Peptides against a protein of PDB entry 6A30. Designs and how they scored, part 141

Target 1, 150 residues: chain A of PDB entry 6A30
Amino acid sequence: AQDADNVLQPIMDLLDSNLTLFAKICEKTVLKRVLKELWKLVMNTMERTIVLPPLTDQTMIGTLLRKHGKGLEKGRVKLPSHSDGTQMIFNAAKELGQLSKLKDHMVREEAKSLTPKQCAVVELALDTIKQYFHAGGVGLKKTFLEKSPD

## One batch from the design tools (peptide; made by RFdiffusion4, then SolubleMPNN)

Design b2_p29_6_s2 (from b2_p29_6, 13 letters changed)
Fold by OpenDDE base, seed 2:
Structure b2_p29_6_s2 (fold): chain B 150 residues (1-150), chain A 29 residues (1-29)
Amino acid sequence: as target 1 above (150 residues)
Amino acid sequence: SETQPLVEKMKEVAKKLEPQVEALRKEIL
């Protein structure tokens, strides 16, 4: 639980600051629309960042190299060659429409991307975000949160 | 820790979200 909280803290800080503002300035109908847009932004960004690229040592090295490598041109960051496994995980995640179900696919394919513990933490993190957006029933509907963010 | 890479990834998520949320803010405001 604490690990999931620590993992979510950066997102929660961003959401808390902005949702406080949106709640003050938006009417109920506008606020609902804003929440839906935020949900999509969060889920899509999480999918692209956590799943693509996978949490492999190579991706960490790539990020580290990018921080130190000043000079390399605006070339389209070749997404590190998605190992066939990473692409399959991504496709499976898209097909399932839920990042929470990504756990089952990531565990099933020996994709060295996330450990079982990391998968569990991501699942808890996603559940927490869903609960946050549901806000005891005054936020987004559960049926909406269980659908693909696409 | 085993979850530290996830923390770093979530920081990256937050960093990527920030300009998108700001764009949304500007649209509303």
Scores: peptide ipSAE 0.534, ipTM 0.918, DockQ to the pose 0.777
Fold by OpenDDE base, seed 5:
Structure b2_p29_6_s2 (fold): chain B 150 residues (1-150), chain A 29 residues (1-29)
Amino acid sequence: as target 1 above (150 residues)
Amino acid sequence: SETQPLVEKMKEVAKKLEPQVEALRKEIL
């Protein structure tokens, strides 16, 4: 729908510009990791901004800050070693498990913050973003994108 | 429009994503 396109346009413009750059500078294996990180960033930022009431932002930021607060002192962003990449994928999968709670919270909080039409637009927007990251099969795997439990 | 609040929220999402994507870019370069 035109409404969903208008809603997504700012995000899509940002993603298109950066993905074009990443495709030029990254090897295939690095590009796949970048896509996974971008997917996580998009989903987490959407969850926190659109669906989660301001009260849950403090608990999730608090939990993230509490988990990362031990590591944030040494400002060397080590590229995740093979073990850290697996842990980041596991954490991303665990956070994607919270996206199902987001879908359930979207359904449950539909009553508080989003109209039925707004919910339908958000669902369409999420599907469009999934399709974008899948990129006809050359991007992220469907199984990775769908690991948000219903 | 009924979707205007969502447009504004998505603009906010884009604004929040921009520095995170730039940080990722700097990590890769």
Scores: peptide ipSAE 0.536, ipTM 0.920, DockQ to the pose 0.748
Fold by OpenDDE base, seed 3:
Structure b2_p29_6_s2 (fold): chain B 150 residues (1-150), chain A 29 residues (1-29)
Amino acid sequence: as target 1 above (150 residues)
Amino acid sequence: SETQPLVEKMKEVAKKLEPQVEALRKEIL
C-alpha cells in the first residue's frame, strides 16, 4: 500500500491542485466533461509511459515522441458534445483495454517485463485512480471507468 | 527499492501531463 501511494503521489499532487481549481470555475455539467478529458489524458499518458520499456535510454523516448508528435494536430480539445460522450467512453475504454493488454504483454516479454511486485503496484495504482475519478459517486460513473473494449 | 523505478516513471508521467492539463485550463478560462 505504501509503495502504491509513493508511486501515485506525483500524479495525485497534480490532479488535486487542478481539480480544486476546476471545481471552483466550472459549472457541474462542464466539470463532468473536464473530468472525462482529464481521465483520458491520464490514461493515455500512463499507457505511453508504461508501454515504453524502462530500459530504453531517454534518447529513444525523445525520438519516439518526436516521430508520433507530428500527428498531434493542435486539435482544439472540443468539449465533447452529447454525441461525442459515447466516443469518449469508447476511447477511454479502449485505452483501459490497451493498459490491460499491455500488462499481459509485459508479463510475456522476459527481458522488459515488470516484476510481479511492480505489476501488482501498477494494478493497485490504476484502481486507486479509478476510485479517485469516481469520487464516491459524484464524479465519473463506474460503468464509464470500467468499460473495457469487447 | 524495487518500486523506485515506477516512482521515477510516474514523475515522468506527471511532467508530461502538466502541459496538457495547462492547455485544457487555458481552453476553459
Scores: peptide ipSAE 0.526, ipTM 0.916, DockQ to the pose 0.745
Fold by OpenDDE base, seed 4:
Structure b2_p29_6_s2 (fold): chain B 150 residues (1-150), chain A 29 residues (1-29)
Amino acid sequence: as target 1 above (150 residues)
Amino acid sequence: SETQPLVEKMKEVAKKLEPQVEALRKEIL
């Protein structure tokens, strides 16, 4: 139980913080795109965590999420004009897209097979995150969430 | 904002999922 919480809580905190910000500055269509990129980021982060040694998993998710979340904390959010907000989102989405390319580099290390417990934690985490992003049908489509981010 | 209902719904869903996730945690872990 604690392992699942340790994986999920940083993700949920990141999502809540980012979604609150994006909801203020984005139109619905832009927000959906941001959600898709956040989904990809989460999936990539989880995949990397699975490939990396278990001891670094929580630290890496937390560090990756914090590194990307702290990039948002810097400046006095003068709410830039709608154009500047869109550019920030685009830049964030672009950075998220670059993280997808890092997948190919990390998969090269011998994929340590997850223990049955680790598999169960990952499965639970994935299901929870999918439900969160689906948001009872008002969020991302199930068909999108079930697709490989590859 | 048109996005506020989505975010509020996501938060609502997250709250509703917590008991289910906890039940699953107890079953699996």
Scores: peptide ipSAE 0.199, ipTM 0.747, DockQ to the pose 0.026

Design b2_p29_6_s3 (from b2_p29_6, 14 letters changed)
Fold by OpenDDE base, seed 3:
Order: sequence, then structure tokens, then C-alpha cells
Structure b2_p29_6_s3 (fold): chain B 150 residues (1-150), chain A 29 residues (1-29)
Amino acid sequence: as target 1 above (150 residues)
Amino acid sequence: SETQELVDKMKEIAELLKPKVEELKKKIL
């Protein structure tokens, strides 16, 4: 949607400018490595800025992680590792379709939760970034882009 | 507007990414 494109414009301008430079100076194998690092950097930064701020209550992150993480023993609420957080963006993008349930858990504190409209725009934005890094098949593999960046 | 707030967040993200991109350039050059 046009709204998602407008929202992404600041990031796309940065990526386009730098990828043009990297494509000129990097050999193909180095360029692939750079693309992977940029993908991780973009996803992690988006997570911290858009998805994590509403989840400032450690209890909610812990509850969401505990519902999906069968195997983590009772005691130590391990702060989601960097990998767990990006899985939360992908899971949040999948569960942003289930936003009604997130809203019920987020009712408590003044943290500005994303509206349903904002969530829909973010989902489209994430898909656009994924397609950008795939670059019609000459960029990163779909299977890599569908995994949480480590 | 709701979308303007997201644009502002994406601008913030872009500013946060800039120094990290420069760090990547230094590793490659």
C-alpha cells in the first residue's frame, strides 16, 4: 500500500544509497555477507524501536516467550536473546493478524501500543523490506529472510 | 496522523542505522 511505501521511505533511501556503493566496491561473495548483516541490523533496530517499546513490561515479554517456548525451565526469565526478539517481530507480524489478543494483554500500562492500522502498515512494510532484500532472487534466499535474524 | 508517527519512527531508525553502516564500510574497505 502507498502508506507502507511512504512509511518506509527514510529506510529505503538509506539502503538504496549504501547498497549502490557496496555493489560497486564489493565482490559478489562479500556483497552477500553485507546484505545479511544489513538485514539483521534493520530487523533488530525495527524490533527495538517499534515492537519492543510496547513490551516494556518484562512480564509480558516473558509471558509471550513462555507461551511459545515449551522448553525453558521455570526459574530464570532469560531476557529474550537478540534472536528471540526478532522472532517476536516475525511472530508479531504473524500475530499482528491476532492483534485482538495482544491488545487484551497490553491494557495495563501507558505504553503507546500500535493501533490496528499501524500494525497493518508495519506488516506491509516488513513484507516490502523482505522483498527488497530478496531482489527477485539475486539477493538473500527466502528461507533466510523467513527466519529470525540471529 | 497514525502513519506520520510511523514515518517519524522510521526516520529515527534510519538515523540509528547510519553509524552502523559506516562501521560496515570500515570492515570492508
Scores: peptide ipSAE 0.550, ipTM 0.914, DockQ to the pose 0.702
Fold by OpenDDE base, seed 2:
Structure b2_p29_6_s3 (fold): chain B 150 residues (1-150), chain A 29 residues (1-29)
Amino acid sequence: as target 1 above (150 residues)
Amino acid sequence: SETQELVDKMKEIAELLKPKVEELKKKIL
């Protein structure tokens, strides 16, 4: 938890300073629109900047999610299309955090993939950002936050 | 440390976000 907070601190400082300003100057309808735009901007920038696991690992993650998804009911786990990078980061972080065994697969490919520890921290970071934007229910809806920002 | 690398990435993200947030401010103000 402390590692995730430390990792998020630069983004949180930016968000806190600006959201405090927006909350003071914007009407509720405008504020909600601003929050949506900020959410998309944050998620898209994170997606582009954080090195995703190689496609080979993504296919393994997708296969693992599909195997685990058989036990979770009818929620159409749409395999995030390759375009759904934020969901891929979140799913990749979740699966890599759970799969200590995936450590051996990540070492092999030339692309600087996130370590399992880094994936776990990113997962916690993403959850923290979602909670922040939800703001106990007065911010963005959970259904909006769980959708692809694309 | 592994976490320091992530901190550096998040700093980069924050720097990338700053001009976009300022652009958003100018549209709303």
Scores: peptide ipSAE 0.543, ipTM 0.912, DockQ to the pose 0.713
Fold by OpenDDE base, seed 4:
Structure b2_p29_6_s3 (fold): chain B 150 residues (1-150), chain A 29 residues (1-29)
Amino acid sequence: as target 1 above (150 residues)
Amino acid sequence: SETQELVDKMKEIAELLKPKVEELKKKIL
């Protein structure tokens, strides 16, 4: 938990400073749209920075995502389309939760894959961000946060 | 440390988000 909080601090500082302002200046419906856009932006950026590099290397996360993707042929890690990417974060978050259970199968070899510890921290981090955007129920709906930010 | 690498990635993410958040502010504001 402490590690996840420390890892998220840069993002939280940014979000806290700006969302406080948005909450003051935006009408409720506008604020909701802003939150949705920010959510998508955060998730997409996190995917590209944290999740996509491991996925491109056919890491365990990529292998797990491929097992769930009916249409991904064996050989070509097609860079998922923007829609597929966000689904991959959610799937990756779900799979990261499963990977925390799969500690024993993480192949050591690729320096680019998240370690089991890193996976656990990222999972906690993602949950914290979801909770943040939910804001005790005054923010985004849980059902929205549980779906791919397409 | 394993966590330091993640901290560095999150810092990168924050830096990538900043200009987009400012762009969003300008649209609202």
Scores: peptide ipSAE 0.548, ipTM 0.915, DockQ to the pose 0.753
Fold by OpenDDE base, seed 5:
Structure b2_p29_6_s3 (fold): chain B 150 residues (1-150), chain A 29 residues (1-29)
Amino acid sequence: as target 1 above (150 residues)
Amino acid sequence: SETQELVDKMKEIAELLKPKVEELKKKIL
Protein backbone atom coordinates (compact mmCIF):
# COMPACT_ATOMS: atom_id res chain seq x y z
CA ALA B 1 0.00 0.00 0.00
CA GLN B 2 1.07 3.58 -0.63
CA ASP B 3 0.99 4.20 3.11
CA ALA B 4 3.47 1.39 3.75
CA ASP B 5 5.80 2.70 1.05
CA ASN B 6 5.68 6.19 2.52
CA VAL B 7 6.33 4.81 6.01
CA LEU B 8 9.28 2.73 4.80
CA GLN B 9 10.86 5.45 2.67
CA PRO B 10 13.36 6.64 5.33
CA ILE B 11 14.64 3.09 5.90
CA MET B 12 14.62 2.19 2.22
CA ASP B 13 16.66 5.28 1.34
CA LEU B 14 19.26 4.25 3.90
CA LEU B 15 19.29 0.62 2.76
CA ASP B 16 19.44 1.44 -0.95
CA SER B 17 22.34 3.82 -0.55
CA ASN B 18 24.36 1.40 1.58
CA LEU B 19 23.53 -1.87 -0.19
CA THR B 20 24.65 -0.36 -3.47
CA LEU B 21 27.97 0.39 -1.82
CA PHE B 22 28.23 -3.04 -0.16
CA ALA B 23 27.48 -4.80 -3.44
CA LYS B 24 30.38 -2.94 -5.06
CA ILE B 25 32.97 -3.47 -2.32
CA CYS B 26 32.08 -6.86 -0.82
CA GLU B 27 32.82 -10.32 -2.10
CA LYS B 28 29.82 -12.65 -2.33
CA THR B 29 30.48 -14.32 1.03
CA VAL B 30 31.06 -11.03 2.79
CA LEU B 31 27.97 -9.53 1.19
CA LYS B 32 25.82 -12.36 2.56
CA ARG B 33 27.19 -11.74 6.04
CA VAL B 34 26.58 -8.01 5.69
CA LEU B 35 22.99 -8.65 4.61
CA LYS B 36 22.44 -10.86 7.67
CA GLU B 37 23.86 -8.23 9.99
CA LEU B 38 21.79 -5.48 8.38
CA TRP B 39 18.67 -7.64 8.64
CA LYS B 40 19.27 -8.19 12.34
CA LEU B 41 20.02 -4.54 12.91
CA VAL B 42 16.92 -3.33 11.07
CA MET B 43 14.67 -5.85 12.80
CA ASN B 44 16.08 -5.15 16.26
CA THR B 45 15.81 -1.40 15.85
CA MET B 46 12.27 -1.57 14.46
CA GLU B 47 11.17 -3.74 17.37
CA ARG B 48 12.62 -1.45 19.98
CA THR B 49 11.15 1.64 18.38
CA ILE B 50 7.74 0.51 17.13
CA VAL B 51 6.68 -2.54 19.11
CA LEU B 52 8.49 -2.15 22.41
CA PRO B 53 7.34 0.63 24.67
CA PRO B 54 10.44 2.64 25.68
CA LEU B 55 9.96 1.80 29.37
CA THR B 56 8.74 -1.77 29.20
CA ASP B 57 11.31 -4.01 30.71
CA GLN B 58 12.20 -6.49 27.96
CA THR B 59 11.07 -9.08 30.49
CA MET B 60 7.50 -7.81 30.36
CA ILE B 61 7.18 -8.19 26.62
CA GLY B 62 8.68 -11.63 26.82
CA THR B 63 6.21 -12.38 29.58
CA LEU B 64 3.29 -10.91 27.64
CA LEU B 65 4.30 -12.88 24.58
CA ARG B 66 4.63 -16.02 26.72
CA LYS B 67 1.30 -15.47 28.47
CA HIS B 68 -0.64 -14.96 25.26
CA GLY B 69 1.35 -17.52 23.27
CA LYS B 70 -0.55 -20.44 24.88
CA GLY B 71 -1.30 -21.86 21.45
CA LEU B 72 2.21 -21.81 20.03
CA GLU B 73 3.85 -25.16 20.80
CA LYS B 74 6.17 -25.51 23.83
CA GLY B 75 9.14 -24.63 21.71
CA ARG B 76 11.58 -23.24 24.26
CA VAL B 77 11.36 -19.64 23.19
CA LYS B 78 14.63 -18.81 24.81
CA LEU B 79 14.23 -15.11 24.96
CA PRO B 80 17.25 -14.33 22.88
CA SER B 81 19.86 -12.32 24.74
CA HIS B 82 19.94 -8.54 24.09
CA SER B 83 21.77 -9.15 20.79
CA ASP B 84 19.02 -11.12 19.05
CA GLY B 85 16.56 -8.29 18.39
CA THR B 86 15.65 -9.79 15.01
CA GLN B 87 13.86 -12.60 16.77
CA MET B 88 11.68 -10.26 18.73
CA ILE B 89 10.51 -8.33 15.67
CA PHE B 90 9.94 -11.49 13.76
CA ASN B 91 7.92 -12.78 16.67
CA ALA B 92 6.33 -9.38 16.99
CA ALA B 93 5.47 -9.39 13.28
CA LYS B 94 3.88 -12.81 13.65
CA GLU B 95 2.14 -11.55 16.73
CA LEU B 96 1.13 -8.22 15.18
CA GLY B 97 -1.92 -10.16 14.11
CA GLN B 98 -2.46 -10.82 17.81
CA LEU B 99 -1.70 -7.23 18.86
CA SER B 100 -5.43 -6.60 19.11
CA LYS B 101 -5.27 -8.68 22.28
CA LEU B 102 -2.05 -7.04 23.44
CA LYS B 103 -3.80 -3.65 23.35
CA ASP B 104 -5.67 -4.40 26.56
CA HIS B 105 -2.50 -5.21 28.51
CA MET B 106 -0.36 -2.38 27.14
CA VAL B 107 -2.86 0.18 28.49
CA ARG B 108 -0.79 0.83 31.57
CA GLU B 109 2.32 2.42 30.11
CA GLU B 110 2.26 5.75 28.22
CA ALA B 111 3.59 4.11 25.09
CA LYS B 112 0.72 4.43 22.63
CA SER B 113 -0.08 0.96 21.34
CA LEU B 114 -0.24 0.70 17.58
CA THR B 115 -3.71 1.18 16.14
CA PRO B 116 -5.12 -1.56 13.90
CA LYS B 117 -4.29 0.60 10.89
CA GLN B 118 -0.74 1.13 12.10
CA CYS B 119 -0.36 -2.61 12.70
CA ALA B 120 -1.49 -3.35 9.15
CA VAL B 121 0.96 -0.81 7.75
CA VAL B 122 3.80 -2.23 9.86
CA GLU B 123 2.98 -5.76 8.67
CA LEU B 124 3.15 -4.61 5.06
CA ALA B 125 6.33 -2.74 5.83
CA LEU B 126 7.94 -5.84 7.35
CA ASP B 127 6.94 -7.92 4.35
CA THR B 128 8.46 -5.32 2.04
CA ILE B 129 11.71 -5.37 4.01
CA LYS B 130 11.80 -9.19 3.84
CA GLN B 131 11.30 -9.05 0.10
CA TYR B 132 14.00 -6.43 -0.17
CA PHE B 133 16.53 -8.60 1.69
CA HIS B 134 15.48 -11.64 -0.34
CA ALA B 135 16.18 -9.67 -3.53
CA GLY B 136 14.39 -12.07 -5.87
CA GLY B 137 16.36 -15.00 -4.46
CA VAL B 138 19.87 -13.58 -4.75
CA GLY B 139 19.84 -12.16 -1.22
CA LEU B 140 18.94 -13.84 2.05
CA LYS B 141 17.00 -17.12 2.02
CA LYS B 142 13.31 -17.02 2.88
CA THR B 143 13.94 -19.60 5.60
CA PHE B 144 16.39 -17.22 7.25
CA LEU B 145 14.00 -14.28 6.99
CA GLU B 146 11.06 -16.31 8.29
CA LYS B 147 12.82 -18.01 11.19
CA SER B 148 13.56 -16.46 14.48
CA PRO B 149 17.24 -16.84 15.17
CA ASP B 150 17.66 -19.78 17.53
CA SER A 1 -2.15 11.17 11.18
CA GLU A 2 -1.52 7.56 12.15
CA THR A 3 0.66 7.17 9.07
CA GLN A 4 2.64 10.31 9.85
CA GLU A 5 3.38 8.96 13.32
CA LEU A 6 4.79 5.81 11.73
CA VAL A 7 6.83 7.88 9.28
CA ASP A 8 8.30 9.75 12.23
CA LYS A 9 9.15 6.45 13.95
CA MET A 10 10.76 5.14 10.78
CA LYS A 11 12.81 8.34 10.51
CA GLU A 12 13.96 7.74 14.07
CA ILE A 13 14.85 4.15 13.17
CA ALA A 14 16.81 5.34 10.14
CA GLU A 15 18.75 7.79 12.30
CA LEU A 16 19.50 5.04 14.82
CA LEU A 17 20.63 2.70 12.04
CA LYS A 18 23.03 5.16 10.39
CA PRO A 19 25.84 4.96 12.98
CA LYS A 20 25.44 1.16 13.20
CA VAL A 21 25.72 0.84 9.44
CA GLU A 22 28.87 2.97 9.54
CA GLU A 23 30.25 0.69 12.25
CA LEU A 24 29.47 -2.29 10.03
CA LYS A 25 31.29 -0.63 7.12
CA LYS A 26 34.39 -0.21 9.28
CA LYS A 27 34.34 -3.92 10.13
CA ILE A 28 34.15 -4.90 6.47
CA LEU A 29 36.62 -2.35 4.99
Scores: peptide ipSAE 0.549, ipTM 0.917, DockQ to the pose 0.698

Design b2_p29_6_s4 (from b2_p29_6, 14 letters changed)
Fold by OpenDDE base, seed 2:
Structure b2_p29_6_s4 (fold): chain B 150 residues (1-150), chain A 29 residues (1-29)
Amino acid sequence: as target 1 above (150 residues)
Amino acid sequence: SETQPLVDKAKEIAELLKPKVEEIVKKVL
């Protein structure tokens, strides 16, 4: 339990700080959309970071930023158009289908597989994040959180 | 610790998420 909390803490600190802000500034429908985007973003990033061998920070950041950062030419943070955010969410959703396989990839006895203890910690961490986004029913629907995107 | 690699990955995840969350904040504001 303590190990799972330690693993979650960096993510939870980020989520808690920003969700508090979103809850203050967003109307209920906007908040739900933001929560869905955050959920997909978190799950995608977790899948890539846990399942993929540590790609050098430059390659993951560079691929995430290059998929987002075709707009980072000089000086103007071009906010990705609604289409680019949707495409990222779509790509994240496609990769969320691999989260069902995350368990299978975690169990694969390849030289970079998670140990049984690490698998248990990640499973607990994922459950905790799901519960967090569900927020006793005031957040995202359980059916949405349990749905692996096909 | 056996879980230290996961903690390190979680920190990496948080650092990767931070600019993306800030981007969402800017879109909502």
Scores: peptide ipSAE 0.355, ipTM 0.858, DockQ to the pose 0.802
Fold by OpenDDE base, seed 1:
Structure b2_p29_6_s4 (fold): chain B 150 residues (1-150), chain A 29 residues (1-29)
Amino acid sequence: as target 1 above (150 residues)
Amino acid sequence: SETQPLVDKAKEIAELLKPKVEEIVKKVL
């Protein structure tokens, strides 16, 4: 537990300082959107930094599209107009599922695999972050935080 | 400690997050 707290402290210090500000200035609906964006940002950054995502074609495409996102036109892939919130939920759920798959890949890739102790610390850290974003029920819903992509 | 590399990575994550969080703050203000 203490090891996970030590690992999380730098992230929590950043989040606490900003969330205190957001809680004061944001309406409830805006705050929820901000929390969803922060959740996605934190999870994505943790995934990229702690565990090298397996070169699955989709992760390469996302990173390549962000680097090369100059030229190619508005190919309106009409993904059905699920509200911007649902798309964010799906993306955050997808990221959580990537973290879950990442857990499975962390077991398989011997060379860069976290030790069992490090894996346990990361799992506890992730749970703590989920609890933090849930904030006793005033933050994000558990169903949002627990969604792995099926 | 065995977890020190994770602490170092967490510091790196925090540094990467900081400008992104500041961007969100500016959009919300």
Scores: peptide ipSAE 0.394, ipTM 0.872, DockQ to the pose 0.795
Fold by OpenDDE base, seed 3:
Structure b2_p29_6_s4 (fold): chain B 150 residues (1-150), chain A 29 residues (1-29)
Amino acid sequence: as target 1 above (150 residues)
Amino acid sequence: SETQPLVDKAKEIAELLKPKVEEIVKKVL
C-alpha cells in the first residue's frame, strides 16, 4: 500500500493542483471534457511508461509533444466572449486528446516484464486513479473509466 | 526498493505532463 501511494504521489500532486483550478474556471460540460482528455493522457502515458522502455531520448517525447503542440497557431487572444472561452477550453481539451493517439505512432519495443509485486502496485495505482476521476460519481462516469482510453 | 523504478517513472510522467497542463492553463486564463 505504501509503495502504491509513493508511485501515485507525483501524479496526484499534479492532478490536485490543476483540477481544482479547472473546476473553478470551467463550466460543468467543459470540465467533463477536460477531465476525459486528462484521463486519456494519464492512462496512455502510464501505459507507455510501464510497457515501453524509458525513451532514453527525452528529446523524442518532448519533440513528439512539441510537434503536436505546434498546431496551436498564435491565435491572437482577443478577450473572447463567454462562448469563445468555452471553445478555447474545448480546443485545449482536444489537443490533450491528440496526445493519446501519439501511442499508436510510437515504435513499440518489447515490453519489459514487471515483477508480480510491480504488477500489483500498478493495478492498485490504476484503480486509485479511476476512483479519483470518478470522484464519488460527480466526476467521470464509471462506464467511461472502464473502457480503453483508445 | 523493488517499486523504486515505478516511482521514478511516475515522477517522469508528472514532469512530462506538468508543462502541458500549465500551457493549457495559460491559454484558458
Scores: peptide ipSAE 0.219, ipTM 0.802, DockQ to the pose 0.698
Fold by OpenDDE base, seed 4:
Structure b2_p29_6_s4 (fold): chain B 150 residues (1-150), chain A 29 residues (1-29)
Amino acid sequence: as target 1 above (150 residues)
Amino acid sequence: SETQPLVDKAKEIAELLKPKVEEIVKKVL
């Protein structure tokens, strides 16, 4: 458990700081959309980063994130000049959803096998992330979290 | 630690995601 917490801490610190803010400012449906996109992004990024060679992964993920960031600027639906804050948030969530497709654009190389202990830690970590996104029932539905992030 | 590589990976993931999350925050605020 402690090992899983240590592994998750960097990600959780990022998520907690930002999602707390989102929860305060977003309408429920918008928040749920943001959470779904974040879930996909986090899960896909984790899967690729853990399975692939360390040096190659960092470079690939960084490159893909940058590429998608530029694509998001181009793919920005011209929001009407009078888009309410909710629409803006929705668009931001949609843009994040495009980043969640990182998995499809990353070349899968031969997976490094994790040790049994590492596997157990990853499993606990994934469960913890699921619980986080579920947020006691106010977040994402369990049925959504149990699906492949693909 | 046997889990240190995973911790390092998590840090890497966080650093990669941070600018994208911050971008969303800026759009929402």
Scores: peptide ipSAE 0.369, ipTM 0.863, DockQ to the pose 0.771

Design b2_p29_7_s1 (from b2_p29_7, 10 letters changed)
Fold by OpenDDE base, seed 4:
Structure b2_p29_7_s1 (fold): chain B 150 residues (1-150), chain A 29 residues (1-29)
Amino acid sequence: as target 1 above (150 residues)
Amino acid sequence: SLSERLKKRIKKIQEAYKEREKEKLEELE
């Protein structure tokens, strides 16, 4: 449980900021699309984070999120005007796009089979993330989250 | 606990969504 929490915490912090914003500014269909893309990104990031040695992963996600998250902590999110919302989505997408660059840095380690402990952490992490993205029914549908091949 | 934090986070998202739906309703009136 603690290991899963450590892996998820940086991701959750990023998601907390972005999803709260998106929930406020996005129309339902747009929000759903954004959530789907975020879901894929999180799944990909998590897979890499868990497959890679635990020590490197916390630092890398933390560093990536810290490099990009510095901008989000300071601003009392004034309800952005519609124009500001689009820019915020763009900025968030840009920040998330940089998580894709994490791919290039993480690909170097051999795909070792997950240990039973790592598998348990992944399962717990997945359940937590699914609940988060479902957001009590306002986010992604459970059926989508369960059927996601990611 | 992780569960408690998750619940708190979910609640925040739900509140944000409800606020958005309320704004839409107000725009229609």
Scores: peptide ipSAE 0.146, ipTM 0.636, DockQ to the pose 0.652
Fold by OpenDDE base, seed 2:
Structure b2_p29_7_s1 (fold): chain B 150 residues (1-150), chain A 29 residues (1-29)
Amino acid sequence: as target 1 above (150 residues)
Amino acid sequence: SLSERLKKRIKKIQEAYKEREKEKLEELE
């Protein structure tokens, strides 16, 4: 449980930060699409974070989080004009794309068979994140979460 | 729990969307 929380906490902090931003700048339909992409990203990140030593991923997630955190201190975020919102979505997508490039730089070390403990942590983390994304029915549909390649 | 925290945040996001849609509707009336 604690190991799953340690893996999930940085991801959840990232998701929380991004979802708060996306809720401000995206329309409902766009947000749903973003949530689907975030789900895929989280699944890919968890798969890799559990396979790879946690230290390097925490620093990269922390660096991504820190870059977003410094922008929040300044004043009345004027709702960025539609153009600014699009640029923020583009920047967020670019950062998500950099997370996808983290996908590319994470050397396909041969999928070392996860130890039974690592598998249990992954399963618990997956169940928790599925519950998170479902959010009692207000988030992603259960059918989407279940059909997602695990 | 992490799940409850996430659920709470998603709920807040949904409420913010509902409020914005309500505000837009009120501006059109």
Scores: peptide ipSAE 0.101, ipTM 0.571, DockQ to the pose 0.281; fails the geometry check
Fold by OpenDDE base, seed 1:
Structure b2_p29_7_s1 (fold): chain B 150 residues (1-150), chain A 29 residues (1-29)
Amino acid sequence: as target 1 above (150 residues)
Amino acid sequence: SLSERLKKRIKKIQEAYKEREKEKLEELE
C-alpha cells in the first residue's frame, strides 16, 4: 500500500496541478483529448515505475513531477485570452513531454514477473487512476478506461 | 463550472484514495 502511494502521489500531484489548469482553459472536447493523452502517459509511467527497478526511479519521477507541479500553481490564472490558454497548454504539454524523456533514461530492465504483492499494488493503483480520470463523469468514459490497451 | 466540478471530484477522489490506502495499510499490518 505505501509503495502504491509513493508511486501515485507524485503523479497525482502533477495531474492535479495540470488538470486544474486544463479544466479552466480547455473546452470539454479539448479537455477530453488532453485527458486521453495524460492517461496514456500515466499508464506508461506507472508500468515503468512498478515493473522497472523500484526505488531510484520513484525518487526521480517524484522529484521531476514535483518540480513541474510547483511551477504551475504560482501562476495567477487570469482567465487567459484564447492565445494565453494555448500557450499554457503548450507549456503544460512541454512539461509532460519532459516526462517522456525520463522514459528514455529509465533503463528498460527486463519486465520481471510481478509478484502477487506488486500485482495487488498495480490493481489498486489502476482503480484509483481510473476513478481519477473518470472524475465523477466529467472526465474520461469508464468504458474507455476499462478497454484502454495501456 | 467544469473546473469547479473537476476540482471537487479530484478532491473527493484524493480523499477516497487516502482512505483506501489507509485501510489497506491497516489490513496489511
Scores: peptide ipSAE 0.086, ipTM 0.560, DockQ to the pose 0.029; fails the geometry check
Fold by OpenDDE base, seed 5:
Formats: structure tokens, C-alpha cells, sequence
Structure b2_p29_7_s1 (fold): chain B 150 residues (1-150), chain A 29 residues (1-29)
């Protein structure tokens, strides 16, 4: 349980930050697309964090997302006009797209066989993250989460 | 549990989203 929490905490912090931003700027349909991309990102990140020593990946995903998030200066988020919101969504989607490309680079690393302990952590983490993304029915559909190839 | 905390957090975000969409709709009316 504690190991799963340690793996998930950085991911959850990232998700909360992004979802809060997207909730402010995105339309419902765009938010769903973003959630799907975030789901893929989380699955890929979890796979790597469990296969790779936990310390290195937290920094990379956090750094990748922080580096991309730093462009949102502290300015009073004037309610972006419809045009500005669309552009912000496009930029956020572009950033998520870059993260998906990072997946393609990351999947090339040989899937090291997980130890039984790592498998247990993965299973617990997967259950937790599925529940998080489902969000009691307000998030992604269970069928999508269960059929995800990740 | 972590799961319950996460559910609560994401639910709060979704509620905030719905509130924002409602406010925007009201501003357009």
C-alpha cells in the first residue's frame, strides 16, 4: 500500500494540477479527450516508475510537466475569450501529444520482468488510478478504463 | 484510503468545471 502511494502521489499531483487547469479552460468534449490522453500518460508513467527506480521518473515527468506548465505565468487569468481558450487547449493538447511521443521512446526499453512485489504495487496502483479516473462516474467510463491496452 | 482521497479530489474538479460552464452559459444569456 505505501509503495503504491509513493508511486501514485507524484502522478496525482500532476493530474490535479492539469485537471484543474483544463477544467478552467476546456469545454467538456475537450476535457474528455485530455482525460484520455492523461490516462495513457499515467499508465505509461506507472509502468516506467515501477520498472525503473522510483526516484528518476518522478523528476522527469514532473520536470516535463513543470517545464511545459511554467509558461502559464501568474497573470490574472482573464477569462480567456473563446479564441484564447481554444488556443490554450490546443497548446495543452500539443503538450500532451509530446508526452505521448515520449511514450513511444519509453516503451522501447525492454519490459523487465516485474518482481512479485512490483506486480502487487502495479495492481494496487492500477486499481487506484482507475478509480480516480472514473471519479464515481463523472470521469472516464469504466469500459474505457478496463479495455485500455495500457 | 488514497483511492477515496483521489476520488474526492477529481470529483471536486469536475464540480468546479460544471460550475464554470454554468456561469459561462449564464453570462451568454
Amino acid sequence: as target 1 above (150 residues)
Amino acid sequence: SLSERLKKRIKKIQEAYKEREKEKLEELE
Scores: peptide ipSAE 0.100, ipTM 0.574, DockQ to the pose 0.369

